# Designs tried in a protein design run: peptides against a protein of PDB entry 6CSU. Part 57

Target 1, 51 residues: chain A of PDB entry 6CSU
Amino acid sequence: GALEELRGQYIKAVKKIKCDMLRYIQESKERAAEMVKAEVLRERQETARKM

## One batch from the design tools (peptide; made by RFdiffusion4, then SolubleMPNN)

Design b2_p20_3_s4 (from b2_p20_3, 7 letters changed)
Fold by OpenDDE base, seed 4:
Structure b2_p20_3_s4 (fold): chain B 51 residues (1-51), chain C 51 residues (1-51), chain A 20 residues (1-20)
Amino acid sequence: as target 1 above (51 residues)
Amino acid sequence: as target 1 above (51 residues)
Amino acid sequence: MIEKAEEMIKRAEEFEEKLK
């Protein structure tokens, strides 16, 4: 019935949001690590050139 | 009625979770930028000390 | 930041459990 369908839709929506959040967090950690690594390497080169 | 009230509660809950996620994403981007900036500054100092 | 994210996920899970 309408109540069961609505309940199902809500649960589905919540689960999707939860999964998206978990994925985003994991991907963000990985990207952040790579960005820092790359920036450090570039900065070493830049610093050396200025010495 | 009860059905409409429940529907409203479900929609409200989902919207809240979505909004919280969006806020977290925005804040995480800002913090990540600051972390990179700080790391770059520290690396400059470290590189200079090793020269 | 991770702690905040975990709290958000926990709230979502609590909502799911409430509906079960």
Scores: peptide ipSAE 0.091, ipTM 0.540, DockQ to the pose 0.090
Fold by OpenDDE base, seed 1:
Structure b2_p20_3_s4 (fold): chain B 51 residues (1-51), chain C 51 residues (1-51), chain A 20 residues (1-20)
Amino acid sequence: as target 1 above (51 residues)
Amino acid sequence: as target 1 above (51 residues)
Amino acid sequence: MIEKAEEMIKRAEEFEEKLK
């Protein structure tokens, strides 16, 4: 009935948010690692040019 | 009635989780930016010492 | 770094269990 459907919708919404959050965390970690690596390399070059 | 009240509670709970997620995303981005800035500063110093 | 995420996951799981 209406109550069961509402319950199902809520569970689905919570699961979706949870999954989106976990995916964001994982992707953010990967991107952060790559950004740091890239920035380190760029900064070495930049520092060398300024000296 | 009871169904409307329960619906309201579910909506409120989902909204809370969603808002928390959005806040986490924003804060995570800010922390990541600060980590990169700190790494850049450290790398400048390290590069300078090696030159 | 992930403490807040863990708290959010915990909250979500608590709600899921409450609905069972």
Scores: peptide ipSAE 0.096, ipTM 0.538, DockQ to the pose 0.086; fails the geometry check
Fold by OpenDDE base, seed 3:
Structure b2_p20_3_s4 (fold): chain B 51 residues (1-51), chain C 51 residues (1-51), chain A 20 residues (1-20)
Amino acid sequence: as target 1 above (51 residues)
Amino acid sequence: as target 1 above (51 residues)
Amino acid sequence: MIEKAEEMIKRAEEFEEKLK
């Protein structure tokens, strides 16, 4: 019935949010690591050019 | 009626979870930006000391 | 900061379990 459908939709929404959050966390960690590495490399190169 | 009240409660709960996730993402981005700024500053200082 | 996300996931899982 309507109640079971609503419950199912709620569970589906929660699962979707959970999956999106897990993916975001994993991708965010990877991107953060790569961004830091790239920034360190660029900064070293920039500083070297100013010498 | 009771069904409409329950529907409202489920929708409210899902919206709350979504809002919490969005807030976490926003705060995570802000912290990441500050960490990158701090790393850039430290790397410039480190490179300068090696000159 | 991963801990906060893990806590949110745990709460979502607990909520899902309560609905089952």
Scores: peptide ipSAE 0.090, ipTM 0.537, DockQ to the pose 0.091
Fold by OpenDDE base, seed 5:
Structure b2_p20_3_s4 (fold): chain B 51 residues (1-51), chain C 51 residues (1-51), chain A 20 residues (1-20)
Amino acid sequence: as target 1 above (51 residues)
Amino acid sequence: as target 1 above (51 residues)
Amino acid sequence: MIEKAEEMIKRAEEFEEKLK
């Protein structure tokens, strides 16, 4: 019936959101790691200038 | 020191990820709701054709 | 620091289960 159909649509949407979130978390972690590496490199360069 | 600086950078990056995730979750929910509404509308149109 | 997002995923899964 209409209620079951709506429930099914919602469940499908939630499953998709879950997958998207997991992917986004992983990609965000990778981007963060790259940002940290870049900042560390900048700091090392600054230290080198001060020597 | 260098260790504290690195830790600080990591914490900052993680905080940004958290904020990005929360925003993404909200936007994803909104998109999902819109998709469900569109599907319901299509189903209603199909039902109307069968009458 | 991203635990809240992971918790939200968990809650979504729990809600899905309740709807079954």
Scores: peptide ipSAE 0.090, ipTM 0.535, DockQ to the pose 0.060

Design b2_p20_4_s1 (from b2_p20_4, 8 letters changed)
Fold by OpenDDE base, seed 1:
Structure b2_p20_4_s1 (fold): chain B 51 residues (1-51), chain C 51 residues (1-51), chain A 20 residues (1-20)
Amino acid sequence: as target 1 above (51 residues)
Amino acid sequence: as target 1 above (51 residues)
Amino acid sequence: MEEAERRVREILEEAAALRA
């Protein structure tokens, strides 16, 4: 009935939000790791040039 | 009625989850920025000591 | 990040349609 359909839609929406959030967290961690790695490398080069 | 009240509760819950997710994203961006700044500073010091 | 925000907004719009 209408209640079951509404409940189903809510559960589906919540599950999708959860999945999107977990994906964001995972991708964010990966991007952050690569960004730090690249920044450290560039910083070493910049520091070496200035000294 | 009962159906409208339940619908309202579901929508309210979904909106709260959305707000929590957006807040997490914002805070994550801020933490990532500070982490990179701190890492760059430490790396400059390490490079300077090794040279 | 912006993509995640977009997806969340899309879910909210779908949920808001329940009120219509």
Scores: peptide ipSAE 0.174, ipTM 0.595, DockQ to the pose 0.020
Fold by OpenDDE base, seed 3:
Structure b2_p20_4_s1 (fold): chain B 51 residues (1-51), chain C 51 residues (1-51), chain A 20 residues (1-20)
Amino acid sequence: as target 1 above (51 residues)
Amino acid sequence: as target 1 above (51 residues)
Amino acid sequence: MEEAERRVREILEEAAALRA
């Protein structure tokens, strides 16, 4: 009935949010690490050129 | 009735979870930006000292 | 981060269906 359907939709939405949030956290860590690595390399080159 | 009350509670809960997730994303962006800026500054100094 | 934000927006749309 309407109650079971509503409950199902709520559970589905909550599970999706949870999964997406966990994925975001993991992917954001990986992207941040790559961004830092790239920036470190660029900055070393930039500083070296200015010396 | 009980159904409408439960519906309201489910909607409220889902909205709260989504808002919390959006806030987490925004705060994560800001923290990441600050970490990158700090790392860039440190790396400039590190490279300069090695030249 | 755009990917996660896009998915969040999709969830918002799904939640909006609960209010319909």
Scores: peptide ipSAE 0.171, ipTM 0.593, DockQ to the pose 0.022; fails the geometry check
Fold by OpenDDE base, seed 5:
Structure b2_p20_4_s1 (fold): chain B 51 residues (1-51), chain C 51 residues (1-51), chain A 20 residues (1-20)
Amino acid sequence: as target 1 above (51 residues)
Amino acid sequence: as target 1 above (51 residues)
Amino acid sequence: MEEAERRVREILEEAAALRA
C-alpha cells in the first residue's frame, strides 16, 4: 500500500545517503593523503635547492 | 620547519573534510526529506484520482 | 545514515586530536 511504498522509498533514500557518505569519506581521505604527499615532496625539493 | 608546515597542511585538510562532511550530511537529509514529501504528494494525487 | 554519521564523528574527533 501507500504506506509501504513510502517506507520503501525512504529506506532507499537513506541507503543511498549512507553509500554516498562512505564514498565521500574514502575519497576525502585519499585527497588529504595526496596533499600531504605533495607537501612532503615540495619540502624535499626546497631542501635540495639549498644544497 | 618542515614538520610544522606538514602538520599545518594536514590540519587544514582535515578541517576542510569536516566542513564538507557536515554540509553533505545536511544536504543529504534535505534531499531525503524532499523525496519523502514528493512521494506523499504523489500518493495523495493518486488517491484523489480514484475519488 | 546513522552509521555514516558515526563515521563522520570519528573523523571530527581525529581532527580535534590534531589541534590539541
Scores: peptide ipSAE 0.160, ipTM 0.575, DockQ to the pose 0.047
Fold by OpenDDE base, seed 4:
Structure b2_p20_4_s1 (fold): chain B 51 residues (1-51), chain C 51 residues (1-51), chain A 20 residues (1-20)
Amino acid sequence: as target 1 above (51 residues)
Amino acid sequence: as target 1 above (51 residues)
Amino acid sequence: MEEAERRVREILEEAAALRA
């Protein structure tokens, strides 16, 4: 009935949010690592240039 | 009735989860920015030392 | 990050439809 459908929709929504969050965290970690690596590279060059 | 009340509770819960996730994302952005800044600082010093 | 936010908003919009 309507109640069961509502419960199902809620559970589905919560699971979707959870999955999206976990994916975000994983992708964020990867992007952060790449960002740091790129920045390190640029900074080495910039520092070298200024010396 | 009970169905409407439960529906309201589920909607409220989903909104709460959304807000928590957005807060996490915001805080994650801030931490990432600080991490990059710190790494840049360290790398400047390291590069300078190696020259 | 904006993508994650977008997905969250989409879920919220779907949940809002439960009020109908």
Scores: peptide ipSAE 0.176, ipTM 0.593, DockQ to the pose 0.021

Design b2_p20_4_s2 (from b2_p20_4, 8 letters changed)
Fold by OpenDDE base, seed 5:
Structure b2_p20_4_s2 (fold): chain B 51 residues (1-51), chain C 51 residues (1-51), chain A 20 residues (1-20)
Amino acid sequence: as target 1 above (51 residues)
Amino acid sequence: as target 1 above (51 residues)
Amino acid sequence: MEEAEKRVEEILAEAAALRA
């Protein structure tokens, strides 16, 4: 009935949210890693110029 | 020094990720709530037409 | 990152617990 259908819709939505969040975490980690990588490169360049 | 600056950048990036993730979760919950609300309205309309 | 991930997992677990 309507109640069971509503429950089904809710469960489906929660599962989608879970998947979206896990993907977001992974993408965020990758972006953070690239940010750190870029910062390390800048620091190495600055150090090299000062040698 | 360079190490401290890098650490600072890392901490800043992590804090941003945390905030973004929490905001995304909140927005996802809101979208799910609106979806459920719309479904309830549709079910009510269908029931009313069948009375 | 681990703390943020843990918090997200906790939120998801709480949402999942609402399922009948």
Scores: peptide ipSAE 0.104, ipTM 0.565, DockQ to the pose 0.043
Fold by OpenDDE base, seed 3:
Structure b2_p20_4_s2 (fold): chain B 51 residues (1-51), chain C 51 residues (1-51), chain A 20 residues (1-20)
Amino acid sequence: as target 1 above (51 residues)
Amino acid sequence: as target 1 above (51 residues)
Amino acid sequence: MEEAEKRVEEILAEAAALRA
């Protein structure tokens, strides 16, 4: 019935939001890790140039 | 020095993640609220058509 | 939503610890 249909639609929407949030979190962590990695590399290169 | 600079980059990256997450949480809540509102409206309209 | 938000809260807690 309509009530079961509404419940199904709600659950589907919530699952989609959950997946989107988890993906965003993972991608944000990856971007942060890459930013740190790049900065470490640049710093090491700068230090090497000063030696 | 290099160690302080690296720590600074870690803190900067984490702060960026925090800001992104807070924004995403807020936007997600707004989207969820609108989805629920829209679904309730659709259900009410469907129920009305059956009467 | 609830589980995803909980994970975000954990990340924010780790961020706060890093800044301390």
Scores: peptide ipSAE 0.115, ipTM 0.560, DockQ to the pose 0.049
Fold by OpenDDE base, seed 2:
Order: structure tokens, then sequence, then C-alpha cells
Structure b2_p20_4_s2 (fold): chain B 51 residues (1-51), chain C 51 residues (1-51), chain A 20 residues (1-20)
């Protein structure tokens, strides 16, 4: 009935948010690692030029 | 009625989860920025010692 | 990050318990 449909919609929405969050976490970890590598490389060059 | 009340409760719960996710994303970005800054500073020192 | 994943799973478990 209407009550069960509403419960189903709620659970579906929560699952969607979970999936989005887990995906963001995984992608964020990967991006963070690459950002650190890139920044470290740039900093080495900058530091070297100033010395 | 009871159905409308329950609908309101489910919507409220979903919004809460969404807000928690957005807060996590914001805090994660801030922590990532600080981590990059710290790594850059350490790299400056490491590079300087090697030159 | 692992803590956030755990919190999400707890929310889903609670939601599922309201059904069936």
Amino acid sequence: as target 1 above (51 residues)
Amino acid sequence: as target 1 above (51 residues)
Amino acid sequence: MEEAEKRVEEILAEAAALRA
C-alpha cells in the first residue's frame, strides 16, 4: 500500500546517498594522492630555483 | 493524517543525511588542503637538504 | 573516511529495519 511505497522510496533515497558518498570517498582518496604528488613535484622545482 | 506525517518524517531524515554528506565533503576538502600544505613544507626542507 | 562509511552503513541498517 501507500505506506509500504513511501518506506520503499525512503530506503531507495538513503541507498542512493550512501552510494554517492562511498563513490566520493573513493574518488577523493585517489585525487588527494595525485594532488599531493603534483604539488610536491612543483614545490621541488620552486625550492630548487630559489636556492 | 498519519501518512502525511510519515512522509514528512522521511523527507526530514533524507535531508539530514544529505546535510551530513555535504558537511563531510566540506571537512574533507579542508583536511586535504591542510595535508597538502604540510607535505609541501616537508618537501621544501627535504629538497633544501639535498642541494 | 572509514568512520564515515561505517556511519552510512548504520543509517542504512536502521532504515531497512523499518521495512518488511
Scores: peptide ipSAE 0.111, ipTM 0.569, DockQ to the pose 0.021
Fold by OpenDDE base, seed 4:
Structure b2_p20_4_s2 (fold): chain B 51 residues (1-51), chain C 51 residues (1-51), chain A 20 residues (1-20)
Amino acid sequence: as target 1 above (51 residues)
Amino acid sequence: as target 1 above (51 residues)
Amino acid sequence: MEEAEKRVEEILAEAAALRA
């Protein structure tokens, strides 16, 4: 009935949100790692220029 | 030094990610709620048409 | 990130309660 259908739709939406969040977390971790790498590179470049 | 600067950049990046994730969760909840409302409306419309 | 992950867990717990 309508109640079961609604519950099913809710659960489906929640599962989608979970998947989207997991993907977002993974992509965010990758972006953070790249930002760290870029900062390390900039720091090394600054050090080299000051030598 | 370089380590402290890198740590600072990392913490700043992580805080930004946290804020983005919280905003994403809130927006996702709102989208899910609207999807449920739309489904309820469709169900009521289908019921009305079958009367 | 931990707080966001906890919020996801709370949403999943709510969904599990609906299925029970």
Scores: peptide ipSAE 0.114, ipTM 0.570, DockQ to the pose 0.053

Design b2_p20_4_s3 (from b2_p20_4, 8 letters changed)
Fold by OpenDDE base, seed 1:
Structure b2_p20_4_s3 (fold): chain B 51 residues (1-51), chain C 51 residues (1-51), chain A 20 residues (1-20)
Amino acid sequence: as target 1 above (51 residues)
Amino acid sequence: as target 1 above (51 residues)
Amino acid sequence: MEEAEERVRAILEEAAALRA
């Protein structure tokens, strides 16, 4: 019935949101790692130039 | 009735998830900024020592 | 990050209670 369908829709929506969030977290970690690597390289070059 | 209560709970839960995700994103940005700042400092010290 | 995941899990547990 309508109640069971609504419960099913809610659970499906919540699961989708969870998956989207976990994916975002994982991708964010990867982007952060790349950002740090790039910054380290730039900082080495900048410091070396000033020394 | 039960259907209206469930709809209300669904909307409340979805809004809570959205808020939690936005908070996570904001906190993640702050942590990333601090991590980069710390790495820049360490890299400057390391490079200077090797030069 | 772990804290955010825990909050999501808590919401999912509430959703599971609706199914029960």
Scores: peptide ipSAE 0.156, ipTM 0.595, DockQ to the pose 0.020
Fold by OpenDDE base, seed 2:
Structure b2_p20_4_s3 (fold): chain B 51 residues (1-51), chain C 51 residues (1-51), chain A 20 residues (1-20)
Amino acid sequence: as target 1 above (51 residues)
Amino acid sequence: as target 1 above (51 residues)
Amino acid sequence: MEEAEERVRAILEEAAALRA
């Protein structure tokens, strides 16, 4: 019925949001690691030039 | 009626979850920025000691 | 980050319980 269909739509929407969030978390961890590596390399160069 | 009221409640709940996700993204970006700053400072010290 | 994942899991479990 209409009530069960509405419940199904709500749960489907919640699952979609969960999947998006978990994907974002995983991708964010990977990007953060690469960003730190890149920044460390740049900073070594900048610091070395000033020494 | 009861169905329309329930629909409103489900929409409200989904919006709340979405807001929580957006807040997490914002806070994650801020934490990442602070982590990079800290790593840069440590790397400056490490590089300087080796020069 | 793990804490956020657990919060999301809890939301899904609660939502699934509504489909009795």
Scores: peptide ipSAE 0.148, ipTM 0.589, DockQ to the pose 0.021
Fold by OpenDDE base, seed 4:
Structure b2_p20_4_s3 (fold): chain B 51 residues (1-51), chain C 51 residues (1-51), chain A 20 residues (1-20)
Amino acid sequence: as target 1 above (51 residues)
Amino acid sequence: as target 1 above (51 residues)
Amino acid sequence: MEEAEERVRAILEEAAALRA
C-alpha cells in the first residue's frame, strides 16, 4: 500500500545518498593526493630556481 | 493523518542527510586547501635544506 | 573526513533499522 511504497522510497533515497557520499569521499581522497603531489613538484621547481 | 505525518518525517530526514552531505563537501574543500598549503610549506623547507 | 565517514555510517544504520 501507500505506506509500504513510501517506506521503500525513503530507504531507496537514503541508500542513494549513502552511496554518493562514499563515492565522494573516495574520489576526494584521490584528488587530494594528486593535488598534493602536483603542488610539491611545483614548489620544488620554484624553490630550486630561487636558491 | 498518520500517512501524511510519516511522509513529512521521511522527507525531513532525507533533506537533513542531503544538507549534511553538502556541508561535508564544503568543509572538505576547505580542509583540502589547508592541507595543500601545509605540504607546500614543508616541501619548501625541505628543498631549501637539500639545495 | 573522519567525521563525514561517521555520518555515513549513521545513515547506513538508520537504513538498516528501517529494513528490519
Scores: peptide ipSAE 0.144, ipTM 0.590, DockQ to the pose 0.023; fails the geometry check
Fold by OpenDDE base, seed 5:
Structure b2_p20_4_s3 (fold): chain B 51 residues (1-51), chain C 51 residues (1-51), chain A 20 residues (1-20)
Amino acid sequence: as target 1 above (51 residues)
Amino acid sequence: as target 1 above (51 residues)
Amino acid sequence: MEEAEERVRAILEEAAALRA
């Protein structure tokens, strides 16, 4: 019935949101690591040039 | 009735998830910026020492 | 970041009554 369908839709939606958020967290960690890596590389070049 | 109550709980839960995700995104951006700032500072010191 | 994961888990647990 309508109650069972609504419950099912909620469960599906919540599971999707959970997965999306966990994926975002993982991707955010990876992006942060790459951002630092790139910045370190550029900073080495700049400081070396100024020395 | 039971259907209205369940619908209300669903809406409340989804809104909470949305707020938590948005907060995480904002905090993640701020932490990433500070991480880069700190790494740049350390890298300047290291490259200067090696020059 | 681990805190965000825990918040997601908490929401799922709080909504357990809807799955019962």
Scores: peptide ipSAE 0.150, ipTM 0.594, DockQ to the pose 0.020

Design b2_p20_4_s4 (from b2_p20_4, 9 letters changed)
Fold by OpenDDE base, seed 1:
Structure b2_p20_4_s4 (fold): chain B 51 residues (1-51), chain C 51 residues (1-51), chain A 20 residues (1-20)
Amino acid sequence: as target 1 above (51 residues)
Amino acid sequence: as target 1 above (51 residues)
Amino acid sequence: MKEAEERVRAILEEAAALRA
């Protein structure tokens, strides 16, 4: 009935949100790692130039 | 009734998830910024030592 | 990140209780 359908829709929506959040976290970690690597490289160049 | 209560709980839960995600994103940005600052400082020290 | 995942799990547990 309508109650069972609503319960099913809610659970499905919550699971989707969880998956989206976990994916965002994983992608954020990867982007952060890449950003740090790029910054380290730029900083080495900048420091060397000033020395 | 039960249907109205369930709808109310669904909306409340979804809003809570949204807030939690936004908070995570904000905190993640702050942690990433701090990590980059720390790495830049260490890299300057390391580069200077090798020069 | 672990804390965020734990919060999500808690919400899912509350949602599961609606099925019971």
Scores: peptide ipSAE 0.152, ipTM 0.583, DockQ to the pose 0.020
Fold by OpenDDE base, seed 4:
Structure b2_p20_4_s4 (fold): chain B 51 residues (1-51), chain C 51 residues (1-51), chain A 20 residues (1-20)
Amino acid sequence: as target 1 above (51 residues)
Amino acid sequence: as target 1 above (51 residues)
Amino acid sequence: MKEAEERVRAILEEAAALRA
């Protein structure tokens, strides 16, 4: 009935949000690692030029 | 009625989850920026010592 | 961040209990 459908929709929505959040966290970690590597490289080059 | 009340509660809960997720994302971005700055600083110091 | 994560986890746990 209507109640069961509503409950189903709620559960589905919550599951989707959870999945999206976990994916965001994973992708964010990967991007962060790459950004750090890039910044470290640039900083080494900059420091080398100034010294 | 009871169904309308339950519907309202489910919608409210889902909206709350969304808001919490968005806040998490915002705070995560701020933290990531700070981490990158810290790593750049450490790398600069390390490079300077080795050269 | 920690507070937001904890709030999200709590809500998700409550929702999971409703699925049982």
Scores: peptide ipSAE 0.143, ipTM 0.574, DockQ to the pose 0.022; fails the geometry check
Fold by OpenDDE base, seed 3:
Structure b2_p20_4_s4 (fold): chain B 51 residues (1-51), chain C 51 residues (1-51), chain A 20 residues (1-20)
Amino acid sequence: as target 1 above (51 residues)
Amino acid sequence: as target 1 above (51 residues)
Amino acid sequence: MKEAEERVRAILEEAAALRA
């Protein structure tokens, strides 16, 4: 009935949010790693330029 | 009625999850910024050690 | 971040449609 359908839709919505959050966490970790690598490279280039 | 109250409770829960996710995103950005700063400092110290 | 927020908004809109 309507109650079961509502519950099902809620569970579906929560699962979608969970999946999106997990994806965001993974992508955020990857972006953070790339940002650190880029910053390290830039810092090394700046040091080389000043020598 | 009971059905409307349940719908309200489910939507409230979904909104809470949204808020939690947005908070996580904000905190993740702050942590990423701190990681970059720390990495820059470590890189500068490593360069200084090798000179 | 923007993409994640948009996905969350879409989910909330779907949930809001349950009230209709």
Scores: peptide ipSAE 0.148, ipTM 0.579, DockQ to the pose 0.020
Fold by OpenDDE base, seed 5:
Formats: sequence, structure tokens, C-alpha cells
Structure b2_p20_4_s4 (fold): chain B 51 residues (1-51), chain C 51 residues (1-51), chain A 20 residues (1-20)
Amino acid sequence: as target 1 above (51 residues)
Amino acid sequence: as target 1 above (51 residues)
Amino acid sequence: MKEAEERVRAILEEAAALRA
């Protein structure tokens, strides 16, 4: 009935939100990691130029 | 050094985003739950009127 | 953050529209 349908819609919406948020968090972590890697590379290059 | 500090800043930023997203998800779930409760109440009232 | 929030709002609006 209508109540069961509403329950289903609630569960579906929450699951979709959860998945989207988890993906966003993961992508944010990956971007941060790439920025750190880029900084490490720059530091190594600067060190090499000073030697 | 500067690299360790930068890494720390990125990790801190990601953690903050995670917390904000989790709070948003929780609040969304609570709003959905209230909608379900309201619907259940309406269904009970309609049933009572039909008896 | 804002883009993710917009996606969340869109999902909730879609769910609400299905009930209407």
C-alpha cells in the first residue's frame, strides 16, 4: 500500500544519498593525496637543484 | 617540516568534510523519518474515520 | 560541499515528488 511505498522511497533515497556522499569523500581524499604527491615531487626537484 | 604540515592540513580538511557530510546525511534521515511518522498518523486517523 | 549538497537536495525532491 501507500505506506509500504513511502517506506521504500525513504530507504531508496537514503541509500542514494549515502552512496553519493561516500563517493564525494573518496574523491576529496584522492585529490588531497595527489596534492601531497605533487608537493613531494617539487621538494625533491628543488633538493636536486641545490646539490 | 613544511611538507608534514601541508599533509596534516589536507588530512584535517578531508576529515572536516566527512563530518559535515555525515551530519547532513543524519539530518536528512531524521527528516525522512518524521515524514513517515506523519504518514502513519494520517493513515491511522483515516482508518478510525472509516470504522 | 555545495555540489554534493545540491545532488542530495535533488534526490530528496525526487522522492517527495513520487509521493505527491
Scores: peptide ipSAE 0.131, ipTM 0.580, DockQ to the pose 0.113

Design b2_p20_5_s1 (from b2_p20_5, 7 letters changed)
Fold by OpenDDE base, seed 5:
Structure b2_p20_5_s1 (fold): chain B 51 residues (1-51), chain C 51 residues (1-51), chain A 20 residues (1-20)
Amino acid sequence: as target 1 above (51 residues)
Amino acid sequence: as target 1 above (51 residues)
Amino acid sequence: ELEEAMQEYREFLAAVEAAL
């Protein structure tokens, strides 16, 4: 019935959200790592110019 | 020094990820709710045509 | 201190995964 269908749709939506979030976390970690790497390189260059 | 700066950069990146994730969760919930609403309306229309 | 921050981040991720 309508109630069972609605429940099924909700569960499907929640599963999709879970997958999207896990993917987002992974991609966000990769982006953050690259940002930190870029900052470290910038600081090393700054230090090198002052030596 | 370089170590303290690196720590600061990491903490800043983590905070950004947290904020992005919370926002993504909220937006994803809203999209899911709208998708379910659309499906419910479609089913109601289907039922109405068969009555 | 960096290691502690990394641990906190891992705990945060675990909490999110558990809530989903």
Scores: peptide ipSAE 0.060, ipTM 0.480, DockQ to the pose 0.044
Fold by OpenDDE base, seed 3:
Structure b2_p20_5_s1 (fold): chain B 51 residues (1-51), chain C 51 residues (1-51), chain A 20 residues (1-20)
Amino acid sequence: as target 1 above (51 residues)
Amino acid sequence: as target 1 above (51 residues)
Amino acid sequence: ELEEAMQEYREFLAAVEAAL
């Protein structure tokens, strides 16, 4: 019935948000790691040139 | 009626999850920025000591 | 970098809104 359908829609929406959240977190961690690596490399070069 | 009230409750719950995620993302970005700054500073010191 | 992250954030937000 209508109540069961509404409940189903709610659960589906919550599950989707959860999945999107987990994906975002994982991808964000990966990007952050790469960003840090890149900045470290650039800073080594910049520091070396200034010495 | 009861159906409208239930729908309202589900929508409210999903909106809360959305807000929580937005807050998490914002805080994560701030932490990431601080992490990058810290790593850059550490790398400057480390590079300098090795030269 | 930051702009890309902001774009991804907006896309996530849109996905949440679509689920509502």
Scores: peptide ipSAE 0.076, ipTM 0.497, DockQ to the pose 0.055
Fold by OpenDDE base, seed 2:
Structure b2_p20_5_s1 (fold): chain B 51 residues (1-51), chain C 51 residues (1-51), chain A 20 residues (1-20)
Amino acid sequence: as target 1 above (51 residues)
Amino acid sequence: as target 1 above (51 residues)
Amino acid sequence: ELEEAMQEYREFLAAVEAAL
């Protein structure tokens, strides 16, 4: 009935949100790591030019 | 009734998850910014010592 | 790039909330 259908919708939505969040976290960490790497490389170059 | 109550619980739960995720994202950005700042400072020092 | 990804995620969350 309507109650069971709503429960199903809730479970589906929560599971999707969980999966999307885990993916977002992982992708965010990867992007952050690449940004840090790029920043370190640029900073080395900039510092070296000023020495 | 039971249907309206369950709907209310569902909405409450999903909103809670959304808020928690937004907070996590904000905190993650702050940590990332501090990590970059620290790495830049360390890299400047390391490069300077090698000049 | 990171900001764009975060914006996309915020839009997703907004869509979920609107569907409730």
Scores: peptide ipSAE 0.078, ipTM 0.499, DockQ to the pose 0.083; fails the geometry check
Fold by OpenDDE base, seed 1:
Structure b2_p20_5_s1 (fold): chain B 51 residues (1-51), chain C 51 residues (1-51), chain A 20 residues (1-20)
Amino acid sequence: as target 1 above (51 residues)
Amino acid sequence: as target 1 above (51 residues)
Amino acid sequence: ELEEAMQEYREFLAAVEAAL
């Protein structure tokens, strides 16, 4: 019935939001790691140039 | 009735998850900024020491 | 990369809004 359908929609929506959040966290960590890597390399070159 | 109560609970739960996600993203950005700052500072010192 | 992250975030928010 309508009650069971609404319950099903809620569970499906919550599961999707959870998956989207986990994916965002994972991708954010990967991008952050690459940004730090690039920044460290640039900073080495800049520091060496100024010394 | 039961259908309206369940719908209300669904909307409330999804809104809470959205707020938790927004807070997580904001805190993650702040942590990432501080991590980059600390890494740049450490790298300057390390590069200077090795030269 | 920041722009891509912001775009993904906007898309996520849109998905949440669609679920509400």
Scores: peptide ipSAE 0.075, ipTM 0.498, DockQ to the pose 0.051

